# Peptides against a protein of PDB entry 3PUK: the designs that were tried, part 92

Target 1, 227 residues: chain A of PDB entry 3PUK
Amino acid sequence: ERGLKSVVWRKIKTAVFDDCRKEGEWKIMLLDEFTTKLLSSCCKMTDLLEEGITVIENIYKNREPVRQMKALYFISPTPKSVDCFLRDFGSKSEKKYKAAYIYFTDFCPDSLFNKIKASCSKSIRRCKEINISFIPQESQVYTLDVPDAFYYCYSPDPSNASRKEVVMEAMAEQIVTVCATLDENPGVRYKSKPLDNASKLAQLVEKKLEDYYKIDEKGLIKGKTQS

## One batch from the design tools (peptide; made by RFdiffusion4, then SolubleMPNN)

Design b2_p11_6_s2 (from b2_p11_6, 5 letters changed)
Fold by OpenDDE base, seed 1:
Structure b2_p11_6_s2 (fold): chain B 227 residues (1-227), chain A 11 residues (1-11)
Amino acid sequence: as target 1 above (227 residues)
Amino acid sequence: EKKELKLERPK
């Protein structure tokens, strides 16, 4: 299948589950708000069971310790999610799980990683970015996780200009992650609006795509594809 | 001996 959902699932399977798989071992998986939506969009609980996940838990909730089990944290690189993780492993005597594997959905700032490293590095077996920051829908449809995007982009208040730029940057970044996942370098199409938001976003996407596909992982230049 | 924890990034 070439559908976006199947592609995303395959990416998660290879980048996360295969990466930390141990034969005969079960793990508890911790999810945040974004990754809950992400997995719900592209897999079923039975799929997770096949990958060695016994239960999924919400990282934001107060959870009972399962000290004999290892935990798989599939989370966004946000202070909120990281703080919840740190609560689970910040104290040696109060570790909720045996060990942790951390997989971030997007770029994790060094400052945030350093905070983790300083407090609980001994409990962490892997810490990896997998670059999936979008929610797949049917076929080639997807949604972006950018809070208040509508508010800032369409606000008539000129004071929101800076916020609008930040939001558009985030949108462009997430669109590029879709292209990376699909291994596509598409031409960008847009319809302009009075505030020129679509044009600005398109320009950002084009720039980021050019940067990404300038040289691939093997040092090869990729051509533009049709999407 | 456990190796130093590193953040693994794509590319």
Scores: peptide ipSAE 0.551, ipTM 0.910, DockQ to the pose 0.422
Fold by OpenDDE base, seed 2:
Structure b2_p11_6_s2 (fold): chain B 227 residues (1-227), chain A 11 residues (1-11)
Amino acid sequence: as target 1 above (227 residues)
Amino acid sequence: EKKELKLERPK
């Protein structure tokens, strides 16, 4: 394989663009903050044009309706992004677009999906999770999207313990999505730090990887691969 | 004919 960027692009092409492809049809693609960074890291605008995307819009911004075109929402499963989507389709007013395809970058809670379903199910053609919640930087390097991760992980304030745990869980989850994308179950290696954050994170990753592959491969634990 | 909307998960 040529690198993580190419793997990510291939995954997006297969899971998103090929999945909703219609011959001769152009779509408007809606992105949030994360997916903007994600696509910019692994493709060019010309690549998106080849996949039938005519324009890219920021989901957070106010946009003019294009009622004759379908919209491809490639977004994170967050209340913020979902709320923006609901403003496009969930109101009693005219819909922004003809129909919607929704592709979430990660696990979407049932509660959040149910909110969408209750509001505008008739407008949605597809709703799918694709499990890409990281930014590729190099062939084997990626950046996590966990706000304030550094701050909470290195905070000496015990009052931040609960938030630190949440951040660690989020980081571990995103690392697992990288492994899932690469179809790898790597051995986790780390350098110990005074606060033992690296060790704790490694343990969380290992646990989540085990759970993932147990579920994904019909209860079979995939052998460890080289990382 | 449209089926009920479902959340499709990769697992």
Scores: peptide ipSAE 0.551, ipTM 0.909, DockQ to the pose 0.413
Fold by OpenDDE base, seed 5:
Structure b2_p11_6_s2 (fold): chain B 227 residues (1-227), chain A 11 residues (1-11)
Amino acid sequence: as target 1 above (227 residues)
Amino acid sequence: EKKELKLERPK
C-alpha cells in the first residue's frame, strides 16, 4: 500500500512506537488536538494496542494519575501542549506518570525545549522531533494544519502582511515535511492568482526543499518528481 | 545515572 495514510502510519510506527518500545510494557499515550486528528486519520485503536498503547488520553483534559505507567506524549510543539505536559511532570509529588517519552510533530524551538529541560528533565526518557505536520486524506491528498491561513492570505488589510508571511512559511514547512515523509523531491506546480499567494508559497517550498535535501541525513541527491 | 536530556532532531 502506497497510500499516504499508510506511509504516515509507517513513519509513526518507526519513529515513535519502535523508538520507545519495551518488551511487555504498556504506555498511556497523550495526544493534543492535532495528533488526535492525525492518528484518527491513519490508524485504528487496535493498531495502537498492538504498539503497546493501553489508553489514549487528551493532554488538555484533567486526568487521574497512573503513576506506575509511562506516558507517551505525541504532541505538537506548542506552548499549550507543552504547558499541559509540564503540569503532568512539573512537580515530583504531582507526577501523573512514571516517566515520559515526548515526540513532537514538528520543529521544537530551543526555548521551548529548554523550558521542558529545566523543569522535568529527569522524567523524560526521549525527546524527539518527527516531521509530520499534516493530515493524510487520500493516497495523494493531505490537509495542512495552519490556523487562519485563509483569513490572512486573503485579507485585504495591509496590517496582516507580516502574518501572511508567517502563515506561508508554516504552510511551506508542512509541505516539505510531506515530501520528507514520502522521500520525494517534487517539482512544484501551482496556479497563480492575482495576489500571487501560490507563487510565493511555491518559492518557499522550493527553497525549503533545497535546504532539506542539502542537509539530508541520508546524504541523498534526488531528482525532481512530479507532484 | 541518567545522561543529559537532548532534543533529537532528524537532521
Scores: peptide ipSAE 0.551, ipTM 0.909, DockQ to the pose 0.456; fails the geometry check
Fold by OpenDDE base, seed 3:
Structure b2_p11_6_s2 (fold): chain B 227 residues (1-227), chain A 11 residues (1-11)
Amino acid sequence: as target 1 above (227 residues)
Amino acid sequence: EKKELKLERPK
């Protein structure tokens, strides 16, 4: 069964849990707002227990130290989430956990990574991007996380034109992550009217897909799929 | 010895 939820879970298992698995070891997992929604959409607590997660904590909350346990940070690459991480490990004498594994859901800017590296390098065992920036709902259905998308896309105010382009870019990027998760290079189809938003978005997606699937992991050009 | 921390990216 190729439900989007199962595909997303399979990717998380492979990219995150298998990547940091250690026999007999339990970890505390830290989630932010997005990853809380993501995991809630595609797994159960029992699934996480099987992957060696003993407790799930909110990264935004003040938490008691558990200095004998390692922490798995599954978070978005945002200043807010990163700042919370830095509070956990910023002081050598007041680390909340034994060590950290960091998995970002999307592209992490070098500036943000450098900030982490400068402050907490010795405490981090792994830092990896996994490119899952969408929430699976139903088979082949997903929810995008783009704030104010509706407002800017449908605003009649010409002053919002620049912001509209930014929103479209963000939406296109998230759609590409869906395709990457499914390991597909589909043709893009859309319905136009009343506005040209669908056409613009489709063009952006197509361009990004071409760039993303130009060369596969083995250096070969991937063929276009029918999905 | 711990290696230098790197950000691992897809592709």
Scores: peptide ipSAE 0.552, ipTM 0.909, DockQ to the pose 0.406; fails the geometry check

Design b2_p11_6_s3 (from b2_p11_6, 6 letters changed)
Fold by OpenDDE base, seed 2:
Structure b2_p11_6_s3 (fold): chain B 227 residues (1-227), chain A 11 residues (1-11)
Amino acid sequence: as target 1 above (227 residues)
Amino acid sequence: EKKKLELTRPK
C-alpha cells in the first residue's frame, strides 16, 4: 500500500545499510550503472548521508585511493562490475580502500563469486545478494534493465531467436525480483497481439514466480495477489 | 575472528 519507491528504499536500507552499519563510521559507496539509477529513483543524497555514506563513486571510473576508509559496493553481479571491484583490491600494495562490503542486486553465479574469493577474500567483510533488479518509476510502475530488449523482442529476424529468449528470461527474472520485494505473487495479465511476446513472457514470469515461492516459503506456494 | 568469506543469499 506504500509506493514502490518507498518499498524499495526500505528494503535497501534494511538489507544493505543496516547490515553493514557501524556507529560513527563513514563509508564510500561504489555504484555501477544500474545501482546509480536505482538509488536515484528512490532516495536523495541526504538520505545516503544519513546512512553513513560520505560520497558515492562510479565503479567504472578511475578513482583515487582512500585507504583509510571502507567501501560499500552496491553493484550488479556482472563481469564488468566485478572486474572493476577486483581492480580495486587485486594487489596487496594497491588496495584502494581499507575493506569492502559487497551487496549484489541479483543472483551472483558461483563462478563469479569464486573468482572474487580467490583474489580478494581477505579484503571483504560482507558479500550479500539482495535481489533488487528493477527501477521504480511510479507508485506501482517500474522499469527493467535489459539491454536491447525492445529490439530483440520485436525483431522479425529469426536469427535473433536465441537472443530474444535470453532477453525474455532476463526480463522475467527482474519482474520476479519486483514481486519478491513486494512479497506478492500476482496474477499475470497481458495483451498478446500482434506478437506472442507478451504471452511468452507471462509464462516465464509465472513459472519463475512459482519456483521462487516454492523455495522461499519452504514448499508453500503463496496465493495470487493483485497485480 | 574473521570467518571464511561466504555469499549470503536471500531465503
Scores: peptide ipSAE 0.378, ipTM 0.872, DockQ to the pose 0.400
Fold by OpenDDE base, seed 3:
Structure b2_p11_6_s3 (fold): chain B 227 residues (1-227), chain A 11 residues (1-11)
Amino acid sequence: as target 1 above (227 residues)
Amino acid sequence: EKKKLELTRPK
């Protein structure tokens, strides 16, 4: 089927599991709050076993070392998740796993990446960004993960104007990841509301889509789809 | 901005 859940799973298989697959090798997979929700929405434990994952662990919890096994970190590019990773590998004498593969669900800031590189680069076999920062719910429906989106977007307090823009940027970015996952460049459509939030968001999405596909397709803008 | 970040060790 070509439902959103199956598309997301196929993307993860290609971008993450196929990328680090090694014949006969099992890995421990570390997840954070977002990726736990993401994987639970589009796959089963049996699917992960088929991809060479022996056990799933929460990155936020204290874990016993398994020094003979490599670890696959599928995490968000946040200071919290990265700090947990660094605790696992920061000490050269007491690293928890044999080596690490890191896959970020979104763009990782240079400052954060540099922090990783400076502290434990020798333990990392692969560090890769993928572009999946949404949760698939239905065949063509997804849930955005933007804290306090409603509060700021619909706040009558003018002091929240700057924060409103930041929230809209985050929402637009996540929508673009959906389009990228579906390999579509849709014509943006929206219903206007009194606060004109939908119009503003649509404009941001359209701009980001243009920029993304221009960069991704070596300067060529992909034609708009009828989705 | 969209960027593909890679830290890959040569085999």
Scores: peptide ipSAE 0.292, ipTM 0.825, DockQ to the pose 0.131
Fold by OpenDDE base, seed 1:
Structure b2_p11_6_s3 (fold): chain B 227 residues (1-227), chain A 11 residues (1-11)
Amino acid sequence: as target 1 above (227 residues)
Amino acid sequence: EKKKLELTRPK
């Protein structure tokens, strides 16, 4: 098997680039903070050129219109990123690009999608979730994007207990996306900590893995794989 | 005519 970086790149290629590919067409790609890190971890600019991307732009920055080109938005489903998109295609302003393809890295809430739909549905050619919410580091090493995870998980302040649970839930979800990407159902191993964080996280991961494979529409029932 | 916009989710 290829390393995690190669697997992630292959998934992006098939789920995003192949999905919106048109012969002879170049697109501008818009990235946010997370997807910038994601692509930087698993591809080079030359790879993006081969996929029909002429230039990458930061969605948070003010950009000049390129009205003759279509835009590929590869972004996280956050209010911040979506608001930036809406500024590009909102009904109140002239469109910055010819049309948009939107690919979200994770679950997009219906409320957020409805906001997009109500504002600029006619400008959007595709809107898709691809379920990649982690950063590959090495062949079997990855980083989760959960802000303040260290602070809340290791805080001695009891007032942070509720936030700690939210953080662990987010971490567990992202770990499951790694397993889904690798098409694996691994056994969960952990080392206990004084605050029992590792045990709780492991339980959440196991539960989510079970849920994922039970609902697998491909009808694939997988057993435990190598950790 | 353009189809109604839908969100495609992974299964």
Scores: peptide ipSAE 0.384, ipTM 0.875, DockQ to the pose 0.437; fails the geometry check
Fold by OpenDDE base, seed 4:
Structure b2_p11_6_s3 (fold): chain B 227 residues (1-227), chain A 11 residues (1-11)
Amino acid sequence: as target 1 above (227 residues)
Amino acid sequence: EKKKLELTRPK
């Protein structure tokens, strides 16, 4: 049985490491909170070494410049992570690294990308989305990274309704990334509760799955699978 | 040698 962890690692290897691989070149890899958890869940440091990573650094922390080395930023497309990147390359005189490869785990808004482009375009060799926004736990189990998901989804306070919708949207998006990774279009199953959270989430997932497969490169819509 | 930076999105 193929574990989800192995699938995720294989995708990262192909989409990230193979994409920026240069023979004989070592890179520093910058991670944020999510990607730290992600990589920790599906690989070891030895695996990263094999992929040409000399050291991993936390993007949020102050780091000493290593101007002779290129940096691989494997990060979430968040303002926080991007701001940290911009600090590394924003100043022409104080670039921390020789160049940057940026791989976003999810959809990067144009506004955020434009901010990067305007400031650091000359320093960036690659900027790519890879669509992995979940943490693999077991062979068929994953954990979503949605802030305050539990709180908002189960909040009895009606004032949190709008927040709940935002959270569910994010959750649905991450579920779709799992499906995309596994190349599946599952039939969504749920059990309704008084708050009908499961139903709402299911609807969002279904919609996003439909959209995803409609706009794929092949223009193919896969049939529903059992998962 | 530098091409314009573009964001590569998955299919």
Scores: peptide ipSAE 0.414, ipTM 0.882, DockQ to the pose 0.443; fails the geometry check

Design b2_p11_6_s4 (from b2_p11_6, 4 letters changed)
Fold by OpenDDE base, seed 1:
Structure b2_p11_6_s4 (fold): chain B 227 residues (1-227), chain A 11 residues (1-11)
Amino acid sequence: as target 1 above (227 residues)
Amino acid sequence: EKSELKLERPK
């Protein structure tokens, strides 16, 4: 078995780079805050060069047009990142790049996709979800991208209860993406806390794991693995 | 002619 970093890299290679690869073609890759951290955690610039990426650009920054090159957008499905993309291709006369490939790290809402489709459909060659919304660490360690998780989960203020549930849902979803990437269905273990946060999160993870393995790509039900 | 753009989702 391979470490989590190598597994994540292999998935990105297969789902993103192999999907849009053309012989002799170089692309500009656009990253947001999350995908910058993601790629930094599992690859080097030399690896990206081997995959046909000539340069990496930050999607949030002002960039000069390179109209003769195609762009690979590896981004999170957020309004902020999508708005930046739309600025690059929203004008027919002033497109920054020749064409775009879009790969979302997580579920993209239909409303957000429809916004893209309505304005830039002719410029887009691919639009895919790849379901990698976590940052790999050493071995089986990973970091979730859930803003303010600590604040809401440990807040004594009852007014934060609804937000706490949203945060836990997001955390559970991202944990399941790790399991999906590793092709594992682990038993969930936790330490109980006074606010019962760990128990609630564990239940959410278990439910989502069950749902995933009931309806996977192969239509198979997988048994639990050791963890 | 380019086909209609679709969002490809994993199963």
Scores: peptide ipSAE 0.539, ipTM 0.893, DockQ to the pose 0.449
Fold by OpenDDE base, seed 4:
Structure b2_p11_6_s4 (fold): chain B 227 residues (1-227), chain A 11 residues (1-11)
Amino acid sequence: as target 1 above (227 residues)
Amino acid sequence: EKSELKLERPK
């Protein structure tokens, strides 16, 4: 058993908490819907306290300013979450926190980043993507966070074909994040069905894995592993 | 602060 939850926690600890940690400094952490679920799946509040988080807040909710404290935004790269961040820092005179560290759980489009940069660049100490877009359930099981995935993937309505592809793309991306977290380049297996959803998803995953693992952090080509 | 904000992406 690999202990996927522990792996995810270690990843977050290294990529997020250790990255922005300053001795003696406490931060407020802002979470969105996904990251709330993510952290809940792999840690306890006591763990967050140990990492210098004094309180966690929901980014979607109205919050009172704590201008003397820095904020750690651990959020998904979505317009909704970004908009909430902008509400916190968009006004020069009404910044809710002293400064911000932003950690995105997945690829942040340049458009979203540019929007942030244009409005709040001076308030941001760190803006970083991490690669965790899944919820660990058990030692080797994870749940993808793709809205309406079931509906679109299994919809008999041909009109949903385009949306189905979008959903599958998102699913494939999240699967790749799991692989990246586990540092594995697995061979993809599937059984074809009449709708061939599994095949399509497998193809997308395979392609993304190839792109991701073509060069590792040290410039080495990673070989395929068995999973 | 003074440096240009960049988006750091994993490799």
Scores: peptide ipSAE 0.543, ipTM 0.893, DockQ to the pose 0.469
Fold by OpenDDE base, seed 3:
Structure b2_p11_6_s4 (fold): chain B 227 residues (1-227), chain A 11 residues (1-11)
Amino acid sequence: as target 1 above (227 residues)
Amino acid sequence: EKSELKLERPK
């Protein structure tokens, strides 16, 4: 089946669980706000058990140490989530877990990675980016995670023009992650009325898709698919 | 175990 939820789960299984799988080993998985929603949308607890996850925990909450277990951090590359990770491993004498695997849902800035590397590199077995920054809802429908998108995009205040552009950039980036997950390079179509926001967003998506597949295909742009 | 920690990015 080619439903979006199934595709997303297959991507996570391949990119995350298969990547850190070890025979006979169980892990604790740490989730943040976004990845909690993401996994809830495309799998159930029994699926996670089959992948070697014994317990899932919220990274934002205070947790008791389980020093004999390795931890799988499936988190967004944000200062908040990273700070919580650093609290778990920042002190050599008070590490909460045996070791860590880190999988980021999006691009992690070098500055943020360097902060991790400088404080607890020896505790980390893997640190990878995966390209999933959306929530699947239906077979071909997804939800973007862009705070205040409606406010800025539809604001009549000219002073918000700069923030509007930033929001559209973030939206376009998340749409590209959907296309990458589905392995599609679609032709972009949009409804222009009543505002030009859709047109601007479509242009951003098209540009980002071009850049992505140009890099992926070693300079060759993949043919556009029907979507 | 890796000698040096690196951030692995998708290609």
Scores: peptide ipSAE 0.541, ipTM 0.891, DockQ to the pose 0.394
Fold by OpenDDE base, seed 5:
Structure b2_p11_6_s4 (fold): chain B 227 residues (1-227), chain A 11 residues (1-11)
Amino acid sequence: as target 1 above (227 residues)
Amino acid sequence: EKSELKLERPK
């Protein structure tokens, strides 16, 4: 049995590092809050060095330009991370790096991509989604990254009902990315709560799994597996 | 100038 950390690392290696690898080339890698946690959970700095990363930088922090080097942005498709990227490349005279490779951890809305495209398309060599939106803890264990999930799911305030649905949607999506990463189509198991949030989430996951595997990249139809 | 940049998405 392969550990989830290993699976995640392998996916990152193939989808990101192998995708932009050039012989003899070193890159600076820019990370946001989520991808910092993600990489910390499944690799070491030595692993990154082997993949041609000379240094990792926090995208949110002020950084010195290294104009002769290309940058690998491994970031979440959020306005905050994208805005930081745009500050790095928005001005020709002020661009911090030679060029950029962008790898989003999840679905990037067209509006956000269009903003990038309109500002600095010539500086970007690759822009790709890789669909890793969870943190591996151990084998078959992971943590979802959904802000305020607990608060909204268990809020007694009716005004949060809409947000609760959004949160559950996001959770379901992330669970599906786990399944995609593991190449599994699990039978969903859950424990019901008084508010029946678990059953609702399970339904969302099941629906999204169906949608995903109907148009799976491998063109395969997978049967139900153990959860 | 026209941009050729594309967002690559998994199927």
Scores: peptide ipSAE 0.541, ipTM 0.890, DockQ to the pose 0.493; fails the geometry check

